# Peptides against a protein of PDB entry 2Q3Z: the designs that were tried, part 27

Target 1, 272 residues: chain A of PDB entry 2Q3Z
Amino acid sequence: YVLTQQGFIYQGSAKFIKNIPWNFGQFEDGILDICLILLDVNPKFLKNAGRDCSRRSSPVYVGRVVSGMVNCNDDQGVLLGRWDNNYGDGVSPMSWIGSVDILRRWKNHGCQRVKYGQCWVFAAVACTVLRCLGIPTRVVTNYNSAHDQNSNLLIEYFRNEFGEIQGDKSEMIWNFHCWVESWMTRPDLQPGYEGWQALDPTPQEKSEGTYCCGPVPVRAIKEGDLSTKYDAPFVFAEVNADVVDWIQQDDGSVHKSINRSLIVGLKISTKS
Target 2, 254 residues: chain A of PDB entry 2Q3Z as posed
Amino acid sequence: YVLTQQGFIYQGSAKFIKNIPWNFGQFQDGILDICLILLDVNPKFLKNAGRDCSRRSSPVYVGRVGSGMVNCNDDQGVLLGRWDNNYGDGVSPMSWIGSVDILRRWKNHGCQRVKYGQCWVFAAVACTVLRCLGIPTRVVTNYNSAHDSNLLIEYFRNSEMIWNFHCWVESWMTRPDLQPGYEGWQALDPTPQEKSEGTYCCGPVPVRAIKEGDLSTKYDAPFVFAEVNADVVDWIQKSINRSLIVGLKISTKS

## One batch from the design tools (peptide; aimed at target 1 F158)

Design b2_p15_8_s2 (made by RFdiffusion4, then SolubleMPNN; from b2_p15_8, 6 letters changed)
Fold by OpenDDE base, seed 1:
Structure b2_p15_8_s2 (fold): chain B 272 residues (1-272), chain A 15 residues (1-15)
Amino acid sequence: as target 1 above (272 residues)
Amino acid sequence: DDDLRTQYPIGSEPP
């Protein structure tokens, strides 16, 4: 989780699981220096360098900073996400074969955002950075991954009487989603939450005003303890949300129906 | 093969 530079990332769908090779390259020349630059351009450092540096001994703090800085939302972060299949002014997310080229491009272009990434690219870059900083980290893939926008632990679809989804589908379920899990102690929490912590660098929802997510104990998610910081409800929903259909009738009435055909969450962790 | 390499909402066609 720290020493391996090459690994696999799981993609595809729940029915058709596929993996791709990925070069994390945390020990390649200059990569550690780039990771340090990433820390030195984060908003917390710019606001108060002394305070930021004093907290870098905490993997909880560093993990949260990295989660925010791997995406370019809100800051001088590394990657710009794009999902509309229009990548002509950059690099297709599917073209990347490792984290090293991405990080070098970011640094060599004055910390300008790299175009483009999707979830596995964000996760893989975060994995590289965290490993560089000595934090054991692995990429995780969750199939049928929910994006809950209103923190009610539901994915809600509005449907007409014919079952057709209405609206903008703001809440949705991804075929797959990737994030990282990092091993750390949690002195900021009650005992028992040491171990794997989920961190999600893909910009999905803001946490304390910044597009970042975690760290949150995997144990807390498994046990349904949603009071633990950070972002437990959101991560919980990614793997456990129920799906509800609000069926609109012609008479204006709305019927609530639990959708049991859409099962959220099938998480797999990589060993390398 | 592209549907195995990119993200999309379930129930939608891959881009």
Scores: peptide ipSAE 0.438, ipTM 0.892, DockQ to the pose 0.548
OpenDDE base, seeds 2, 3, 4, 5: peptide ipSAE 0.425, 0.425, 0.434, 0.428; ipTM 0.890, 0.887, 0.890, 0.889

Design b2_p15_8_s3 (made by RFdiffusion4, then SolubleMPNN; from b2_p15_8, 7 letters changed)
Fold by OpenDDE base, seed 4:
Structure b2_p15_8_s3 (fold): chain B 272 residues (1-272), chain A 15 residues (1-15)
Amino acid sequence: as target 1 above (272 residues)
Amino acid sequence: DDNLRTQYPIGSEPP
């Protein structure tokens, strides 16, 4: 989880699982230095360098910083996400084969955001950075991954009488989503939450005003303890959300229906 | 296969 530089990332769908090779390259030349630059350009450092540096001994703190800095939202982070298949002014997310080139591009262009990433790219880069910093980390793929935007642990679809989805489709289920899990102690929590912590660098929802997510104990998610920081409800929903259809009838009435055909969450953890 | 290598909302066509 720290030493392996080559690995696989799972993609595809729940029915058709696919993997791609990925070069994490955490020990390649200059990568550690780039990771340190990443820390030195984070908003917390810029606000108070001494305080930020003093907290870098905490993998909880560092993990959260990295989660935020791997995406370029809100800061001088590494990657710009894009999902609309319009990548002409950058690099298609599907073109990347490793984290090293991404990080080098970011640094070499004055910490300018790299175009473009999707979830596995974000996760992979985060994995590289965290490993560089000595934090055991693995990429995780979750199929049928829910994106709960209103923190109600539901994915809600509005449908007409014909079953067609209406509205802006703000809440959704991804075919797959990737994030990372990092091994760390949680002295900031009650005992028992040491171990794997979920971190999500893909900019999905803001956490305390920043597009970051976690760390949250995997145990907490498994046990349904949504009170634990950080972002337990969101991560929980990614793997456990229920799907609800709000069906509008001809008379204007709305019927609530639990959609049991859409099963949220199938998480695969990697060994490397 | 872009449908296997890119993210898209379930119920939507892959880009």
Scores: peptide ipSAE 0.454, ipTM 0.896, DockQ to the pose 0.557
OpenDDE base, seeds 1, 2, 3, 5: peptide ipSAE 0.451, 0.446, 0.448, 0.451; ipTM 0.897, 0.897, 0.894, 0.895

## One batch from the design tools (peptide; aimed at target 1 N144)

Design b2_p16_1 (made by RFdiffusion4)
Pose (drawn by RFdiffusion4):
Structure b2_p16_1 (pose): chain A 254 residues (1-148, 151-160, 170-248, 256-272), chain P 16 residues (1-16)
Amino acid sequence: as target 2 above (254 residues)
Amino acid sequence: DDREELPIGQYAEHES
C-alpha cells in the first residue's frame, strides 16, 4: 500500500471485470517534489500557510487535501473531468497507463489542470500522491448494474450520476478526530464536484461509517454512502424495484 | 470502450 509502484485498476462491468495495469510511480524522479508543491498551492495553505504546514501532522488533513487537490474546483487542481467522448483538447482518460506523466504535465504548466480525467484517473493520481507521502492507499472500483422502459434509467441516460463503474481510493489511518473505533480504511473520492460545503470533497470517511450508515461522521459520508447504496421503490398499486442495483463486486488488488 | 465510464443508462443502451 506504500511501496509497490504498480498495480491494477478494475474497470469494465460487474460481469466482465477488466484489470487495467497502472504505474503509480510514486518514487519516480521529481514526483515527491511535485507532491510537496501540490500541498503548498492548496487553498488552505493560501489562507493560512503556517497553520496548513502544522496540520500536515495529520494523515486526515493530508489525505483530504491530497485527494481533494486532484480534481479541485479551483484552477490549481491536477485534472479536469470529461465524459462526452470528446478529448481532442488534450489526452483521453483511456490512454494513460500511469500517474507520473500527468503529475509532470501538471507541474510544467503552472499547476494547471490536465485534460482529461475520469473517475479511475483521478483515483489513480490520488493513490500516487498519497503513497508518495507515506499514507497507505489503494484504488477501489465499485460496479453498478441496470436491467432494462424505466423512467429511472431514462433520467440518467438523457456529475453525481450512477455509472457502470466508479473508482475512488481508500487510505489507512487512525481517527482521533472521531468517536472511538473508526481507525483503518478511509474512503477518499477525488471525482469533481465539491458542492455541499467545505474546501474539498469527498472524505476521508471511515469505510465502517458507510457500512454502518453512520452518515454524520466527517467527512462527506453521504456522498460515499450514495456511491454504494441506492433505494428504489415502485408504486403501481409499494414494491422494491431492481431496475438499478448499486454496490456490486467492490474490488481492489490483492 | 469498456474502459470508458458511462452513465448507467447509456451503458444499458450500449449493451442493448

Design b2_p16_1_s1 (made by RFdiffusion4, then SolubleMPNN; from b2_p16_1, 8 letters changed)
Fold by OpenDDE base, seed 4:
Structure b2_p16_1_s1 (fold): chain B 272 residues (1-272), chain A 16 residues (1-16)
Amino acid sequence: as target 1 above (272 residues)
Amino acid sequence: NPLEQLPIGEQAELER
C-alpha cells in the first residue's frame, strides 16, 4: 500500500467491470517534493504555517488536507474536474496513465490546476500523495455510486406520469466512482475506528466549507455510524443510498416509490 | 482506455 508504484484502477460499470493500469509513482524523482509543496500551498498553511506544520504528523489532518488539495476547488489544488466531454483546452481525463505526469505538470506550471480529472484521476493522485507521505493508501472503486447532495441518504428522481426523469438534479448515481482508503489511527474518535479510512478527493460536496471528504472510518460506514467525522453520511450514501422515485401524475398528485432496480454501491477495494 | 465517469442513466444509454 506504500511500496507499490504500479497498480490497477477499476472502472466501467457494475455489469462491465474494467480496469486500467496506473503508475502511482510515489518514489519517482521529485514526487515527494511536489507532495510537500502541495502541503505548503494549502489554505491552512497559508493561514497559519506553524499550526499547519505542527499537525502534519497526524494522518487524519494530512489526509483531509490532501483530499482538499488534490482538487483545485477552493485552493491551489492539483486537478480541475470536468465531466462534460469538452477537454480540448487540456488533457482528457481518460488520457492519464499515472500520477507522476499530473503532479509534475502542476508543479512546473506554478501550482496551476491541471486540466482535467475525473474520479479515478483524483483518487489516483491522492493515493500517490498519501503514499509519498507514508500513509498506506489504496484506490477504491464503487459501482453505482451515489452522489447525495442533501444528506438524506437518498437519491431522488422526479418522474412524470410516463416514468421519465424530469429536471437536472445534482443528486445522481455514477456508473462508477473512485476514492481512496488510507490506513490510520483515529485518536480524534472513540476507540475502535482505527484502520481503513475513506477519503474522497473528487469535488462532489463541501465539507466544512471546502471540497474535501473524510477521513471517515470504513468501519463506521459498515456499521452505519453516521455520527463519526468526517462526512460519514455522504460516504455512507455513496455505497448505501436508496433510490426514490417521485412520480408526478397529471392531477398534480405525487407518488413515492422505492426504486429497487437501482442498487447503489458495489465497492471494490484493491489489494495494493 | 478507461471509460469516463458517467451518470448511470447516460451509461445505460451508451450501453444500448
Scores: peptide ipSAE 0.308, ipTM 0.811, DockQ to the pose 0.531
OpenDDE base, seeds 1, 2, 3, 5: peptide ipSAE 0.298, 0.085, 0.288, 0.236; ipTM 0.803, 0.705, 0.796, 0.769

Design b2_p16_1_s2 (made by RFdiffusion4, then SolubleMPNN; from b2_p16_1, 6 letters changed)
Fold by OpenDDE base, seed 3:
Structure b2_p16_1_s2 (fold): chain B 272 residues (1-272), chain A 16 residues (1-16)
Amino acid sequence: as target 1 above (272 residues)
Amino acid sequence: DDNEQLSIGEYAELEK
């Protein structure tokens, strides 16, 4: 989880699982230096360098910073996300084969955002950075992954009388979603929450005003302890949300229905 | 094939 530089990332769908090879390259020349630059350009450092540096001994703190800095939302982060299949002014997310080129491009262009990333790219870069910083980390894939936007642990669809989704999909279920899990102690929490912590660098929802997510104990998610920092409800929803359909009838009435055909969550952890 | 590699919600719905 620290020493492995080559690995695989799972993609596709629950029914048709695929994987791609990925070069994390955490030990390649200059990569550690780039990771340190990433820390030195984060908003917390820019606001108060002394305070930021004093907290870098905490993997909890560093993990949260990295989660925010891998995406370029709110800061000078590494990657710009794009999902509309229009990648002509950059690199298609599907074209990346490793984290090293992405990080080098970011640094070499004055810490300008790299175009483009999607979830597995964000996760893979975060994995590289965290490993560089000595934090055991793995990429995980969750099939049928929910994006809960309003923190109610539900995915809600509004449908017409024909069952067609109406309006913008504010909430959705990804065919797959990737994030990372990092091994760390949690002295900031009650005993027993040490171990794997989920971190999500894909900019989905803001946490404390920044597009970041976690760390949250995997154990807390498994046990349904949603009071645990950070972002337990969101991560819980990714793997456990219920789907609700609001169906508008011909007479204008609305019927609430639980969609039992859409089962959220099938998590796969990688060995490398 | 390319669409299956994208992380999108529509694909997940079609599988159900």
Scores: peptide ipSAE 0.025, ipTM 0.640, DockQ to the pose 0.349
OpenDDE base, seeds 1, 2, 4, 5: peptide ipSAE 0.020, 0.023, 0.024, 0.024; ipTM 0.599, 0.616, 0.625, 0.625; seed 5 fails the geometry check

Design b2_p16_1_s3 (made by RFdiffusion4, then SolubleMPNN; from b2_p16_1, 7 letters changed)
Fold by OpenDDE base, seed 5:
Structure b2_p16_1_s3 (fold): chain B 272 residues (1-272), chain A 16 residues (1-16)
Amino acid sequence: as target 1 above (272 residues)
Amino acid sequence: NDLEQLPIGKYAELLK
């Protein structure tokens, strides 16, 4: 989880699982230096360098910083996300084969955001950075992954009689979503939450004002302890949200669809 | 494209 530089990332759909090889390259020349630059340009360092540096011994603190800095939202982060199939002014997310080129491009262009990433690219870069910093980390794929936007643990779709999504009320489920799990103790929590912690660097929802997510104990998610910091409700919803599919008739009536049964969440963890 | 991250609500055919 720290020493392995090559691995696989799972993609596709629940019925058609695919994978790609990925070069994490955490020990390649200059990568550690880039990771340190990433820490030194984070908003907390810029606000108070001494305080930020004093907290870098905590994998909880570092994990949260990295989660925020892998995306370029709110800061000088690494990657810009894009999902509309218009990648001509950058690099297609599907073209990347490793984290090293991405990190080098970011640094070499004055810490300007790299175009473009999707979930597995964000996760893979985060995995590289965390491994560089000595935190055991793996990429995780979740199929039929929910994006809860209003913290109600529900994903609601509104469709017309023709099955077309109506308005902006519908929330999102990804065919797959990737994030990372890092191994750490949690002295900031009650005993028993040491082990794998979920971190999500894809900019989906803000946590305490920043596009970051976690760390949250995997155990807390499994046990449904939504009070556990950080971001337990959001991560829980990614793997356990209930889906409601509404059909809206022209007369204004609504009823639940019985034709579509979608189960949120099928999580696959990598071996290394 | 099964290697691209896609909203399943729009691309429900991926589950078929």
Scores: peptide ipSAE 0.316, ipTM 0.775, DockQ to the pose 0.557
OpenDDE base, seeds 1, 2, 3, 4: peptide ipSAE 0.260, 0.309, 0.307, 0.281; ipTM 0.779, 0.787, 0.829, 0.788

Design b2_p16_1_s4 (made by RFdiffusion4, then SolubleMPNN; from b2_p16_1, 8 letters changed)
Fold by OpenDDE base, seed 5:
Structure b2_p16_1_s4 (fold): chain B 272 residues (1-272), chain A 16 residues (1-16)
Amino acid sequence: as target 1 above (272 residues)
Amino acid sequence: DINQQLPIGKAAELEK
């Protein structure tokens, strides 16, 4: 999880699972230096360099910083996300074959955001950075991955009498979503939560005012301990949310229906 | 492209 530089990332859908080779390249020339630059341009360092540096011995702290800095939201982060299939002014997310080129482009252009990424690109870059910093990390793919926006552990669809979805679809299910899991102790929590921690660098929801997510113990998610920092409810919902349809009839009545055809969450973890 | 991250509904259309 630290030494392996080549691996696979899973994409597609639950019915059509595919994988692509990915070069993480954490030991290639200059990559560690770029990771250190990433830390030195993070908002916490800019606010108080001494305090930030004093906390870099904590993988919990570093993991959270990296989660925020891999995306360019709120800071001088690495990647700009785009999902509308209009990539002509940059590089298509599907064109990347490794993290090294992305990180080098970012650094060589004065820490200007790289266009473009989607979930697996964010996750892969985060994986590279965390491995460079000595934190065992793997990429995770979750099929039928929920994005809960209002923290009620539900994906709610509003439908008319014909079953057509209404509204802006702010809450949704992705065909797949990728994030990372990192191995670390959690001295900031009660005993028993050491081990794999979920971190999500794709900008989906703000955590304490910043587009970052985690670390949260995988054990806490599995056991349903939603009080565990950081961001347990959000990560829990990604893999466990229930789907509810609110069906409005012509007479103005609304019927609540549990959607049992959409099963959220099919998580697979990589070993390389 | 099914290998893009897509809303589940759109992905389902591509699977047909």
Scores: peptide ipSAE 0.538, ipTM 0.946, DockQ to the pose 0.545
OpenDDE base, seeds 1, 2, 3, 4: peptide ipSAE 0.533, 0.527, 0.514, 0.534; ipTM 0.945, 0.943, 0.940, 0.945

Design b2_p16_2 (made by RFdiffusion4)
Pose (drawn by RFdiffusion4):
Structure b2_p16_2 (pose): chain A 254 residues (1-148, 151-160, 170-248, 256-272), chain P 16 residues (1-16)
Amino acid sequence: as target 2 above (254 residues)
Amino acid sequence: KTVKLTWGDEELFFTE
């Protein structure tokens, strides 16, 4: 979770899982410096640099800023999202085989966002950043499935959608800032929309808080609960509707 | 036909 520089990012579908190899490259030349730069341009550092550097004692703080800076609403984030099959301004999300070239591109262009990312690209870059800084991190994929004239599927077909698959990262740490028993894997989701409140979204939120439905636990628990849960009910006339099943075959490299 | 989606903290309603 810290030292291995290559891994797998799972894509495809719940029935046909694709394992895409990836070069996280967290110890390649210039990557650590780029990661320290990423921290020093974060909006909290601009607001209060002395405090920001002091808070870097916490993997909760760093995990939040690190993952949060990958797809940041501010112009200084690492990547820009796009899902319309129109990637001519820059580079397709399906092209990358690693996080390193994106990070270098980002540094060389005045810390401007690199076009383009999709959920697995953001998650892959977040893994590189956090593994470089020493926070044990893994990329995770969740799969969702549809069964087909449903209004539900029409509403979605035609960025908090429910996708064929969605990726995020999990990082390992204690949570002295929370009630006891929430140490361990924390979910961090670097995909774009920081929207409800706060400087960043989404996480870190304990995986256990998601499983337990304890959605008052910081940070951004409802956003992560929504990626692995959806409750759909029909009234033809009360009935459970399985036209959409969310939270299947959640996967990570062994 | 009415369909309800409860997603996270949000609720959506669809009517045929």

Design b2_p16_2_s1 (made by RFdiffusion4, then SolubleMPNN; from b2_p16_2, 12 letters changed)
Fold by OpenDDE base, seed 3:
Structure b2_p16_2_s1 (fold): chain B 272 residues (1-272), chain A 16 residues (1-16)
Amino acid sequence: as target 1 above (272 residues)
Amino acid sequence: RVTVLKLGEKEYVFVQ
């Protein structure tokens, strides 16, 4: 989880699992230096360098910073996400084969955002950075992964009388989603929450005003303890949201139905 | 009926 430089990232669907090879390359020349630059350009450092540096001994703090800085939302982060198949002005997310090229491009272009990433790219880069900083980290894949937009633990679809999805803000279930888990103690929480912590660098929802997610104890998610920081409801929903259809009838009435055909969540963890 | 919207390697999944 720290020493392995080459691995696999799982993709596809729950029924048709695929994987791609990935070079994490955390020990390649210059990569550690780039990770330190990433810390030195984060908004918290720019606001108060002394405070930021004093907190870098905490993997909780560093993990949260890295989660935010791997995406370029809100800061000078590494990757710009794009999902519309229009990648002509950059590199297709499907073209990347490792984290090293991405990090080098980011640094060599004055910490300008690299185009483009999707979830597995964000997760893989975060994994590289965290490993460089001495935090045991693995990429995880969740199949049938929910994106809860309003932190209510529901995936809500608004539909007309014909069952057609209405509106531009429909919540989503992805065939797969990737994030990372990092091993750390949690002195900021009650005893028992040490171990694997989920971190999600894909810009999906804001946490305390920034596109970042976690760390949240995997144990808290498994036990349904949504009071633990950070972002337990969001991460919980990714792996265990209920799906609700709001069906609008022609007469203006709205019918609520539980969509039992969509089962959210099937997480697999890497072994290297 | 499950419907799928493909966005590269990502798929948006919903039931009609």
Scores: peptide ipSAE 0.397, ipTM 0.895, DockQ to the pose 0.053
OpenDDE base, seeds 1, 2, 4, 5: peptide ipSAE 0.022, 0.204, 0.041, 0.023; ipTM 0.569, 0.824, 0.681, 0.584; seed 5 fails the geometry check

Design b2_p16_2_s2 (made by RFdiffusion4, then SolubleMPNN; from b2_p16_2, 13 letters changed)
Fold by OpenDDE base, seed 5:
Structure b2_p16_2_s2 (fold): chain B 272 residues (1-272), chain A 16 residues (1-16)
Amino acid sequence: as target 1 above (272 residues)
Amino acid sequence: RITILRLGNKTYVFVQ
């Protein structure tokens, strides 16, 4: 989970699982330096360098920063996501074969966003960065159930305390999604939530004002503890392919009101 | 390749 530089990214569908070889390359020359640059250009560092640096001993903090910085939303992050099949002004997400080229391009072009990424690219780059920083990390692919609808449903509705839907959100349906899991202690949580933590660098929803997601204990997701930071409700929805209705209170707390499991997910992790 | 199907407020993304 730290030492392996070569691996596979799982794609496709639950019925037709595919994999692509991927060079994570966390130990290739200059990659660690690029990862450190990534930290040094993050918004928190730019706002208060001393505070940011003082927190880099926390894999929880670093993981959250990396989740945000792998995408270029809101910051000088690495990858620009694109899903419309128009990649002529960049590199098709499907053409990448490793994280090294992406990271080098980013750094060599003055930390300009690299075009383009999708979920597995975001996940793979995040995996490389986190491994470089000494955080055991693996890529996770979640498929929809082969026996149900052929797509993962991510449908979240926010409701007020009266059950009224807040805002309009389009329904997004995927055949698969990728994110990362990182091994870390969680001193910020009650005992028992150490271990694998889900992080999602694909820009989908803002968390505390930034397109980032996690870390959230995989255990919390499995046990349905959706109050656990960070972003448990969102990750829960990704894993379970549920329609989730949330009641948002004025204090920002969210409570699950309705859980409708439409699809059973199949999760596959990289082995290394 | 990817296939995107937009039907009203629903977007279907298929990556192959």
Scores: peptide ipSAE 0.029, ipTM 0.679, DockQ to the pose 0.037
OpenDDE base, seeds 1, 2, 3, 4: peptide ipSAE 0.026, 0.015, 0.025, 0.021; ipTM 0.670, 0.542, 0.637, 0.588

Design b2_p16_2_s3 (made by RFdiffusion4, then SolubleMPNN; from b2_p16_2, 11 letters changed)
Fold by OpenDDE base, seed 3:
Structure b2_p16_2_s3 (fold): chain B 272 residues (1-272), chain A 16 residues (1-16)
Amino acid sequence: as target 1 above (272 residues)
Amino acid sequence: RTTVLKRGNKTLVFVQ
């Protein structure tokens, strides 16, 4: 999980699993230096360099910083996300074949955000950076992945009497979503939460004011311990949310339907 | 029933 430079990222759907080859390239020339630059331009360093540097021995702290810095939201981060098929002023997320080119472009353009990324690109770059920093990390794909926007562990759809979705901010379930898991101790938590920690660098929701997510113990998610730092409810919802349809009739009446026919979450991890 | 909307190379899944 540290030594492998080439691997696969799983995509597609639960019924039709696909994969793409990916060059993580954590040992390629200059990549470690770029990862150190990434740390040195993070908002916490800019605010208080001494405090930031003193905390870099903590993989918990570093993991959270990297999660935030891989996306360009709120900071000088690496990647700009885009999902609308308008990629003409950059590189299509589907065109990337490795993390090295992305990181080099970011650095060579004065730490300007690289256009464009989607979840697997964010995850792959985060994986490269974390591996460079000595943190065992793997890319994870979750099929039927929920995006809970209001922290209620539900995916809620609002529909009219014709079944048409109302509003632009309906909660979503993706055919797949990618994030990373990193191996670390958790001295900040009760005993037993060492091991794999989920981190999500895709800018989905803010955590403590920044688009970042985790680290949260995979064990906590499996056991349903939603009190565990960081962002346990959000990550839990990604892999285990109930779907609720709110149907508003023409007369203004609202009906609730909980549909469990759609199974949220099918997580697979890479061996490389 | 499930409805599907595409967003780039990803798909949004809705329960109908």
Scores: peptide ipSAE 0.119, ipTM 0.790, DockQ to the pose 0.056
OpenDDE base, seeds 1, 2, 4, 5: peptide ipSAE 0.035, 0.035, 0.029, 0.127; ipTM 0.713, 0.629, 0.681, 0.798; seeds 4, 5 fail the geometry check

Design b2_p16_2_s4 (made by RFdiffusion4, then SolubleMPNN; from b2_p16_2, 13 letters changed; failed a check: too like the target's own chain)
Amino acid sequence: RVTVLRLGNKTYVFVQ

Design b2_p16_3 (made by RFdiffusion4)
Pose (drawn by RFdiffusion4):
Structure b2_p16_3 (pose): chain A 254 residues (1-148, 151-160, 170-248, 256-272), chain P 16 residues (1-16)
Amino acid sequence: as target 2 above (254 residues)
Amino acid sequence: DDIEYLDYSTSLNKNH
């Protein structure tokens, strides 16, 4: 979770899982410096640099800023999202085989966002950043499935959608800032929309808090709970509707 | 397969 520089990102579907190899490259030349730069341009550093550097004692703070800076609403984030099959301005999300070239591109262009990312690209870059800084991190994929004239599927078909698959990262740490027993894996979701409140979204939120439905636990628990849960009911006339099943075959490299 | 499977979902439609 710290030292291995290549891994797998799972894509495809719940029935046909694809394992896409990936070069996280966290110890390649210039990557650590780029990661320290990423921290020094984060909006909290601009607001209060002395406090920002002091808070870097915490993997909760750093994980939040690190993952949060990958797809940042501010112009100094690492990547820009796009899902319309129109990637001519820059580089397709399906093209990358690693996090390193994106990070280098980002540094060389005045810390401007690199076009383009999709959920697994953001998650892959977040993994590289956090592994470089020493926070044990893994990329995770969740799969969702539809069964087909449903209004539900129409509403979605024609960025908090429910996708065929969605990726995020999990990081290992204690949570002295929370009630006891929430140490361990924390979910961090670097996909775009920081929207409800706060400088960043989403996480870190303890995986256990998601499993337990304890959605008052910081940070951004409802957003992560929504990626692995969806309750759908029909009233033809009360009935459970399985046209949409969310939270299947959640996967990571062994 | 080189996969570790996890389970986080508590949804009604999945557990139906």

